# Ledger of designs, part 6: peptides against a protein of PDB entry 3WG5

Target 1, 218 residues: chain A of PDB entry 3WG5
Amino acid sequence: LAKNIVYVAQIKGQITSYTYDQFDRYITIAEQDNAEAIIIELDTPGGRADAMMNIVQRIQQSKIPVIIYVYPPGASAASAGTYIALGSHLIAMAPGTSIGACRPILGYSQNGSIIEAPPKITNYFIAYIKSLAQESGRNATIAEEFITKDLSLTPEEALKYGVIEVVARDINELLKKSNGMKTKIPVNGRYVTLNFTNVEVRYLAPSFKDKLISYITD
Target 2, 218 residues: chain A of PDB entry 3WG5 as posed
Amino acid sequence: LAKNIVYVAQIKGQITSYTYDQFDRYITIAEQDNAEAIIIELDTPGGRADAMMNIVQRIQQSKIPVIIYVYPPGASAASAGTYIALGSHLIAMAPGTSIGACRPILGYSQNGSIIEAPPAITNYFIAYIKSLAQESGRNATIAEEFITKDLSLTPEEALKYGVIEVVARDINELLKKSNGMKTKIPVNGRYVTLNFTNVEVRYLAPSFKDKLISYITD

## One batch from the design tools (peptide; made by RFdiffusion4, then SolubleMPNN)

Design b1_p8_5_s2 (from b1_p8_5, 6 letters changed)
Fold by OpenDDE base, seed 5:
Structure b1_p8_5_s2 (fold): chain B 218 residues (1-218), chain C 218 residues (1-218), chain A 8 residues (1-8)
Amino acid sequence: as target 1 above (218 residues)
Amino acid sequence: as target 1 above (218 residues)
Amino acid sequence: GIEPLRLG
């Protein structure tokens, strides 16, 4: 029996249109090889709402399970990263990572002050994040509080409250713990049971373009 | 010999004008009691530049050492939090925390897209963060890269690169490790050697106003 | 301003 392939790729930094391109490329590679899943090691302080929404859509359209793994320790899935996680087939976090802080803002003033989003925008994202949580069978109340309270959670808290599915120290533990789990959203209209009993892990590197854009946005 | 008092207070959430009020209140209490130091357990995703600058100034004007402790595990001193840390008398981090991601932005568009700061503003903050690092004898190159590369570091990396002074799992370990260290910036014009050989730890709670504002900004 | 990267 051909070994199931699991791809692992890293996405770090701000969520932008380029981040969308990274997601699209990584998922496409994994789709083409009929991978069992792709694990995205995510470390982001947040980013753009438009890019975030497109990324969520791309994940939802994936022909294979997309697992968001907040990794390594010290990483976060903050703001836009939380939305992306909530839109994915499975969420994992390493100990020492965080998720949340989803309050939308219009930006920062010249003096670095946060420009508050108008209530209409805030309410829009409340509805949106709750929808993601509900569609994935995750805690919609906490999802809302990621905005209304700008709440951030530890992996243990997130697991306890039903925001995430796995706490894992590394890829091996992630595969072990997620083996046999059903995806929290459908793949091609079906909830898929993950099979990691005999898998080959393949790491994807950033493209040259990915490196360049990361450098520029850095 | 009267026990040296060390105050411990928590500041969590976005850096705002209210956060300044918290810093001011906590430091004032510790000053009034002639504390050996105050430790601020900081967990912030960032915030307002104006508030940040005021907080840095307040720390620099403190009559006692102000120690920024990124705590608990899962916490971050992101963006504005990094500036505050770099402006403090000593930086500590718990394992599983992060520091960095200091790229200034003008904000987020309605679609959640980051609005890039113009080069003039970015360059201003590069100069500013480097100044904080230089004044505190910390790694100014890495400080710059917190902006130019939107770099985030683990405690181990931050310690290794000379960004922070202490990695500690808890207050007791922090006190133990920081005992005998000199402040990285002066207190009343003098670099102070911390004396934690016989200390009483006193925890400060948020005021009602602090709780209310945290709730509202939540 | 020092902005945490948020959904804006």
Scores: peptide ipSAE 0.057, ipTM 0.374, DockQ to the pose 0.310; fails the geometry check
Fold by OpenDDE base, seed 2:
Structure b1_p8_5_s2 (fold): chain B 218 residues (1-218), chain C 218 residues (1-218), chain A 8 residues (1-8)
Amino acid sequence: as target 1 above (218 residues)
Amino acid sequence: as target 1 above (218 residues)
Amino acid sequence: GIEPLRLG
């Protein structure tokens, strides 16, 4: 029986237009091979709202399930990363990771102080993040609090509150726990039951360009 | 009245021998100028135990208070970072950060699985982390759980449980909140009361070498 | 452009 392929790719750093390109490339590769799913190991402090929204759209348009996995321990799906996760087909977190802190800001002042977004923008993103939560059957109240309270959660808290679906230490545990789960949003209009019983895991490496950009943003 | 100097420096990435060199250099600069304190903005997923222990020792030997500030939002003081924090004179965290996940591992298998440390090593680090907590008057039970349960905490939780001393959004808030606080461990044998009433904040930039290494570890 | 979600 032909092994179902599960792709794993890492996306790290600030969410930018380049990050969109990475998502697009990785998902496209997995789509072309008719993979059972792609797991994106995500570690981000946040980034640009426009890029984030584009990434969410790209995930939602995917022909295969996109699993966001906040990994490794010490990683976070902060700010934009939370939105991306909430827009995905399944969210998992490793122990020692965090999710949340979604308060929109205009930027940092020269002294490092946060410049707050105007209420109109904040309210827009409250509505947006709540929509993502509602569409995926996740906790919309907590989603709102990610903004209004700048809330950050541990994996266990996020699971408890119904923000995420899985806590897993590694890819193997993730595959085991998520096997048989339904995607939280549809794939091509249908909720997909994940089948990880006989899978080949294929790791996608960052391109040379990806490595270089990661270097420049350091 | 001569303004008291407070240094701020960033340490990001894996804890290695190079990270030790960064700590040493930054603290030395601050010592030479008889600074009131140095604030280290820390963002680390962890790293090497040997480097971690050396960093802790370097902090404890400092002639000035070393404040570990888990910053910015989305950052973490994971694994080795937690030990470093617990070994410091004051711990602060920004909202949206995390601390903990201190389970010792031997490394990652080729498939990305965690290779567990043998019980002897785990127990050694349990004793070590508890000692750091006890010496600093911080919560030793939680310190143990950072290992035994691979626990990760939010800033608010960490503050509540007595792991950290301050939650602050930025340097200005940190200075304000920590003004008048005593260090949690001695400086040159004495608990120092922090004086941030009339301070000049000086930012230390990473050296060219620091930037390059950060580039290589990407 | 508005980078409203820049955290870090």
Scores: peptide ipSAE 0.081, ipTM 0.337, DockQ to the pose 0.132
Fold by OpenDDE base, seed 4:
Structure b1_p8_5_s2 (fold): chain B 218 residues (1-218), chain C 218 residues (1-218), chain A 8 residues (1-8)
Amino acid sequence: as target 1 above (218 residues)
Amino acid sequence: as target 1 above (218 residues)
Amino acid sequence: GIEPLRLG
């Protein structure tokens, strides 16, 4: 009986246009192989709003479930990462990770101070993040507070408040716990029940380009 | 008699955080050597708003005049490039270059379509670009139209309309034409009269990192 | 176009 495949790929660092390319590549591979799901191990401090929105859209257009897994311990889905997570079919976090801190900024000054976004922009992203939460049946109030209070949550808090769906230490535990869960957003217009019975895990390696980008941005 | 130095550096490609680093590095070098000015040969289709704003700020904080030179022929200071130019101490363009096309976008969809920025964001950047124009004594009406009409101008048009200060074919002509011009914004709080009498031109090469970034982003 | 704001 053909084992269902679950892909696992790592995306680390700032969310940029290159991060979009990574998401696109990884999801495409998993789609082509009709994987049961792809798990993206995400560790990001944030990044670009445009790339974030494109990534969210790419996830929403996925033909397979995209599970965002904030991993490993010490990782975060901060800022842009939170938006991406909220736009995904399922969010998991490893113990010792964080999610939140979503206040938009215009950038950093030479002295390292944050250049604040104007209220109009902030309000746009408040509406946006709330929409993501609402669409996925996640806590829109907390989503808003990720911006308004620059709130960060632990996995346990995030789970408790209905921001995420799973707390898991590793891929195996994630698969076990998420088995039978419905996606929080549709896949091809339907909420899919995840089936991780007798799955083969395949790890996707970064492309040469991905490696190079990571090397430069670090 | 110690020849005054004018530095020339090239910045090409999308405006990103790395572009900021390039600007910062190049300007810093020129500052450290108490250059008469630095000329940045700019060729960009646009890029990130945050990086753009940071670059503008860095230029404004420069201890020496920063001349943006849209070069070579075929180059553009499009979108973010226009903002940067308008934030500089002097704008020059080579024949066959363009400036403008400043409409903010949120990104590109998978099909390559532009994701439009909401009016609130657009209006922010309208105000911003107008402020840059006003502060530099450049045409704020045209600056606005760079967004509202996504207008692009030739060097001749830009000069005619008071968007730029110089049209020059090369560095030598630029130096000749800009000699004796006052900066359009202050340097250390003062409008500086450019003195390109008996100057030595020094070209700044990209760093290893800059080269690598360019290679990856191309 | 100018790509909008940085998140974080």
Scores: peptide ipSAE 0.050, ipTM 0.400, DockQ to the pose 0.810
Fold by OpenDDE base, seed 3:
Structure b1_p8_5_s2 (fold): chain B 218 residues (1-218), chain C 218 residues (1-218), chain A 8 residues (1-8)
Amino acid sequence: as target 1 above (218 residues)
Amino acid sequence: as target 1 above (218 residues)
Amino acid sequence: GIEPLRLG
């Protein structure tokens, strides 16, 4: 029987408009090939709210399951990364990674101090992040605390509290553990049961454009 | 014969992730109703590059024509707004509006001075804006100059130089002038001939969320 | 450092 394809791609760095382009390109390729899923290995300290929201929307419009995998060990899905994860069809984390710290900021002052967002902005993002959690059947209380307490969690804690679905050391373990799971949000109007029993893993590389953008933003 | 529907929605202010949400919501509604087109009345001083690029992509993925209308008089499609326009199926401007000023910046210094983008970033956006112009059959030379010279144009100049397709005082004039025009980019893989002969105009209002976001970013 | 969700 012809093997189903699972794509894997890496997205690293600050969440920007260029990050959206990467997500879009990767997901589009996987959609065109009718992949079983795409796994995005995510490592981000955060980034821009606008790019984040666009990425979430792109994920939710995907014709195939999009799995966010916080990887490798030492990586994080911090701030914007947490929102992206909460908007995805499945979240996995490698040991030694982190998720959370979602408090919105306006920026940094000249002295490097954080300029806090006004209450109206903070409250907006509280509502937003809670909606993502609720829609995906994840822990909305913790989602709120990612903002109100600037909470960060280990993979083990995140799994325990129902923020994420899988703790996995590598792609193979991720595929094994997630096989048979249902997506946490619909794909084309239906919750999909992941089938990783007979799959071929294909890695997507960054385009020249992707590399250039990363170089510019780093 | 049942009237074809044309939607009209307003997007005003800085281009942010919230602006993307507005575009997405409006276009989605119009798509669901199989509208002949959606007209976005745009007034923006610019905004974030990431949000801009996501909006362009969303427009290009639309199942229906998306017309950018720089409106009302006194409005502008400045900076990010120009990119959005160049990525759309048709551009119109009202008299007394402007388009251009697309030089990317990193931000503002403490003293309010512009921090210019490094050459690598500027060159990236030159290539990007030229691609949008070329793909849409618009003036790529002027598109480049929107960055290199920080050029701004009047509607009359923009029309003359082949940057935009229509100068119109209001929605009615826009519909009349654009009737029978082909989209400057494909819709679902085909260039569409606009049919505004027997249309019903429907205005979309901002959601509560849209209003809240605008309030937060203003 | 963790860059929080930047607004604006």
Scores: peptide ipSAE 0.044, ipTM 0.345, DockQ to the pose 0.129

Design b1_p8_5_s3 (from b1_p8_5, 5 letters changed)
Fold by OpenDDE base, seed 3:
Structure b1_p8_5_s3 (fold): chain B 218 residues (1-218), chain C 218 residues (1-218), chain A 8 residues (1-8)
Amino acid sequence: as target 1 above (218 residues)
Amino acid sequence: as target 1 above (218 residues)
Amino acid sequence: GIEPIELG
């Protein structure tokens, strides 16, 4: 039986392979302690596609529910962050945050201009993001438009369109609103009903390694 | 009880988050089928530190032994590839391959010159690579020198110095030589004795996604 | 080196 514990951890910045390490560490700790769930407070402008896909895969392999929470106000789950969210067991957003803008790019030119991805790559990610949405029972049409129209949504819009499950101002409201919800994808082969009644909230800090990696990538 | 199956898969090119996806997919398939082991034929010039560390972690979490095989002749486990190998349950190399050259770099300047990592980063990776070597009972002094001297070794040298466990020309010789060896790190908390008696070899192909990612990263 | 696909 799961303990009445929810873990909360923060992941901020570019999505890189180091971000994967953070996700993996945090989720592993929560798994080991048989937490009810882990909430990842996410703020990202985007990042690498490969890291993103690995993170999604790690989340989907979690023994416990992983809740992506776009937080704090002013934060975004932009680009890679959107994919991660769509791959998770539940998505929440704080007011004043955003999600979307998922158009793949090859990189930036020397002058700082975006180098567009060729159609083959764009189409790949269209198929991928649609699959994430479909698998989680979220709005796949909007997911596609996150790429084709480079669309960004407010939390209210995202909730309305069925992209996300919760708008919440803080952890307490998130726990309250999501209590009793089923995960949007299975955990260990089963859809889990979240139980946040009388839970202990435990915050995870970045490791020294996490801090060092962040420093090196900044 | 594990089936008398060994999986073989190839991973070639830069170590990226997409490479992690390949490792994860391959190992997962082998885990699901309760294989005796998976052999990863690795040829890499290096790549991203974050992806490398995630791959190491994934290997260490494997439910089955992961054997890194630097192959074919002419291939290398350079830079990130060395770390991955050192994190694995067993290392083999084909004649005519190399391992080492693990000095961290920040990247390449516009003129193609290496941008050196600051001492803090270099020292971090020294500690990291030494820990991998020590944990696996491999030569930590040489592991350090892979960075401090940017040392590269031949298979014969690496075997002699206790960096790797096997020199083998092909999969058959690898299976023969490693049969009965214990993994250098635990599998599910226990050191496993490899049993390659009357095994079926199954080759895994890259997924369409893997091919696409490789194409995009090349 | 292969430029990583970045999601912008």
Scores: peptide ipSAE 0.114, ipTM 0.370, DockQ to the pose 0.300; fails the geometry check
Fold by OpenDDE base, seed 2:
Structure b1_p8_5_s3 (fold): chain B 218 residues (1-218), chain C 218 residues (1-218), chain A 8 residues (1-8)
Amino acid sequence: as target 1 above (218 residues)
Amino acid sequence: as target 1 above (218 residues)
Amino acid sequence: GIEPIELG
C-alpha cells in the first residue's frame, strides 16, 4: 500500500559515479517506504556520460515515479541533466532555470577549449536522446536540437515544445500541478497516475559522503 | 639549466578530472624546478576518457620528460592508464604489473554488467590509441589489440612487443636503465636524451585534497 | 574500461 508520502532530495553539481550513488540511495529509500513519488531537485552543468546513462537506467528501473525538478531558480539541467530529465517519469522546471545544451564533448583541453566528440559519438547520443524523448512521449526534434544546435530552453519554452510537463515555483506548486498526471514512462510496466492529495513531504538530506564529494568537486 | 633532479610522484586509482589536476600539479612542480624528468608511479584500473585525453595532452605539453612507471608490483596501467602511458615520453613497468585492457565502455549497469560502447566510439579510440603508439614509435598493432582483444600484457611481453621501453624493479633500476635513452615523443619539439647521472630523487607527496579525493573514491 | 564521454 502506497503511503501518502513524497520524498524530495537535491542533487547538485557534476554528474559522476558518485551522483549515481546519490540517485540510487534516494530512490531506494523512497521505494522502500512505498512513496507515491520522489522528486529530485536537480541542478547540474553536466558531467559524465556513463554516470548519466546509469542514472537514466536507475530511474527507469525505479519502483516508484521519479520526478526531475530543475530547481531552484538559476539552476540548470544542462547536458547530462537533460538526458536524466528525459529519462524520468516527469519533468518539472522552476522559473529562471534552463534545460538543454547537450552536445557531447570528449573533454576540455588545458586551455579550456572543448575537445569535440567525433561524429560517431555525437550520432550515438543523438540516437540515445531521441529514444529517451520518444519513449517518454516528449519532443524528439527538440531533443535532437539540444545536441545539434546546443539548444537551451527556458521552462516556458520547454513546456510549450513538449519537452517537460510542469512549470512550478516550488514543491507545493509542483505537487498541485502534477497531481493526477500520468507518468511519461512506465513504472513497473504501467503508467502511473500521480496522487499528491494530502501527501506528507519528506526531505532527504545528502549523506556525509555526499557532502564531502560535493565539497571536493566544487 | 636543468638541475640534476628527478621528481617521483604517485598517481593511484580511478582516472578522473582530479587525476588530471594531480598530473598537472606534479608536472608543473617538476617543470618549475627544471627537473631532468618526472617519474609518475601509476597504478590505475582505468577511468574517464576525457580525463585520460587531457592527461595525455598535459604530458605532451610538458616542458620536461614524463616517465610513466607502472608501479608497484601488483599495480596496473589498465585501460585509461595504457593510453596515458602510450602518450608519455617513456614507459616503464615493474615486474608483476600489467598494461592493457583498453576496451572503451559506456559504463556499468546497476547489476555490474558492462555497457558496451557503440562501434563508433570503439573505432574512435582504436584510432586514438594507434595514433599514440605511432607517434611514440611503439607497437600500434598491440595498441589496437588492447581494445579489440581487450589484451593485457606483462612487462616482459610489453617490452618484447615494443609497447614499453623499460622493465625495472624500482626507481633506482629505472634510472639506471633509462639513462641515456631518448624520449619516445618530443619534449618541446625535440627528442630528449635522458641524463640520470648523479641525480637527486625528489618525491612529491599528494596534496591534502588529493588524499581526500582518494579516500572518497575508494 | 575507459568511460569515454563527458556530456558538457
Scores: peptide ipSAE 0.073, ipTM 0.595, DockQ to the pose 0.840; fails the geometry check
Fold by OpenDDE base, seed 5:
Structure b1_p8_5_s3 (fold): chain B 218 residues (1-218), chain C 218 residues (1-218), chain A 8 residues (1-8)
Amino acid sequence: as target 1 above (218 residues)
Amino acid sequence: as target 1 above (218 residues)
Amino acid sequence: GIEPIELG
């Protein structure tokens, strides 16, 4: 039986319009090769809501499963990263990573203090994040608390509370644990059962542009 | 009488956190030299709301007048640029430039279509832009219509409707026309009368980082 | 936090 391909790509740093381009490029490559899935190793402190929403939409339009993997240890899917994860077909986290802290902010003041969003904006994102959780069969109460309490969770807590699907130390463990799982949202209108029994892992390197943007935003 | 100094700097491209850094750097340099004013030549299609709000705050905290000059011909103060302008001490436009088109968007879909903001967000920015207009003694009705009608204005229209203070072809004409005008918002709690009778114009070049960011975002 | 809004 011809080996199914699983792509692995890395997205690190702030979520911006350029990050959308990275997602789009990576998913497109994987779609063109009819990959079994693409795994996105995600490490983000947050970013733009618009870019986040576009990324979520791009994931939802994917012809193949998109797995968000918070990796390596020390990484986070903070703020925008949490939304992206909740909008994906499967979430995994490595030990020593975190997810949550989704309170919308208007930004930082000159002294570095957070400018809080008005209640109307906060409530919008509460509704949005709850929708993502509900659509993916994940814990909508916790999703709300990512905002209302600015809650952050460990992988173990996130798994326990039904926010994520897998805790894995590396790609091999992720493939093993997620094999046979159904996607939490549809792929082309169908919930897909992941088949990782005999796969070739292909790593996608960032483009030169991706590297440059990452260097500037870090 | 020792010549007063007027600084001129350029900010072009999308409004981002990096654009805030440019504003901050430019204004700080001008403050340190006790300049009569700084003129920011602005050309932007829009950008981030958070960066915009921080830039507005930075302008309002300036120890010297900050003049937004939509320049050169063909430039725009679109979306975020309009807010920044309305938050400044004085607005000028060159012939052939535009201001407005302030409808908040959540971003662009994959097909390039605009994702509209929910009414709650739109209403927030209506209130915000109206506040900027009111605080600066500018046309709050037109400011609202920059959103509700996605209105764009020519320099002549903007001047006529009391949105901007000066139409000028170049820096020399701007200095001439704005001489003796009061700032539309306070500088250190006082409305300042601009004194451009005997000034030295100093151009601030973008930093290497500024150039790199502009190149990437263009 | 999520920076909410792009102004188009």
Scores: peptide ipSAE 0.057, ipTM 0.536, DockQ to the pose 0.817; fails the geometry check
Fold by OpenDDE base, seed 1:
Structure b1_p8_5_s3 (fold): chain B 218 residues (1-218), chain C 218 residues (1-218), chain A 8 residues (1-8)
Amino acid sequence: as target 1 above (218 residues)
Amino acid sequence: as target 1 above (218 residues)
Amino acid sequence: GIEPIELG
């Protein structure tokens, strides 16, 4: 029986326009192969808001389920990463990871201090993050607090409060736990029940360009 | 007689944290050599606000005059570039260049459309750009209109309206015209009279890292 | 335009 394919790819580092390119490439490959889903292992401290919004939109336009997996242990979906997760079809986190700290900033000063965002920027992103949470049936109150309190959560807390759907130690456990779950947002206008029975896992490697960009941004 | 040194360096492309590194490196070299000034040939469509603010601050902290030169013909100091220019000790433009279009945006959507900034962000940058203009004795009304009307100006218009100080076709003409001019902001707390008599022009090349970053961002 | 907002 033709095994359903699940793709796994990694996105690490700051969220930039190049990160969008990575998401686009990975999802496109999985779409072309009519994969059951793609799992994106995400580890990010944050990044650019525009890139984040574009990534969210790309995920929402995906022809297949996109699962954001905060992985490996020690990784985080900080700031922009939280938005991306909240915009995805399913969120998973590995033990020892974190999510949140979504307060918008204008950036970092020369001394490394944060340049505060004006209140209306903050309010814009409060509305945006709440919208993502509401649309995905996730905890919009906590989503707001990711900004207003600069809150960060453990996987267990995030699961408990209805921010995420799965805590899993590895890909196999993720597939096992998420099998039969419904996507939190539609795929082609329909909520999809994930089928991870007898799947073949395919890993997508970063392109040379991806590696180079990562090297430069790090 | 020991010739006074003027450094010339180029910064091209989007304003990013790496662009800050370029500015910092170039200015530091010129400072170490006690140069009369450094001229930065600038060609940018814009970029990140945080990087822009850091660059402005780095210029303001410079131990020597930093001249922003919108060059070559066809180049622009768009958006972030305008702020950088307004934060500098002297602004020059070559014929066929432009300055302005400073309306803050959240970025570009997937279809290439602009994501509008919330009004308070816009207001923040209006205040900021006006402050730069006022501090440098440049036209704060036009500076505001760079945002509110998304205005772009030719060198001749910018000169006429008191946004910039010099229109020059090349480095030699720039040196000639700016010789004896007073910096528009202080150097070490004092307005400096530029002395470009019998100067040696030294060109700084981009580092390998600079080239690599430029290649990736283009 | 100036891309002002870095998230985090």
Scores: peptide ipSAE 0.069, ipTM 0.577, DockQ to the pose 0.891; fails the geometry check

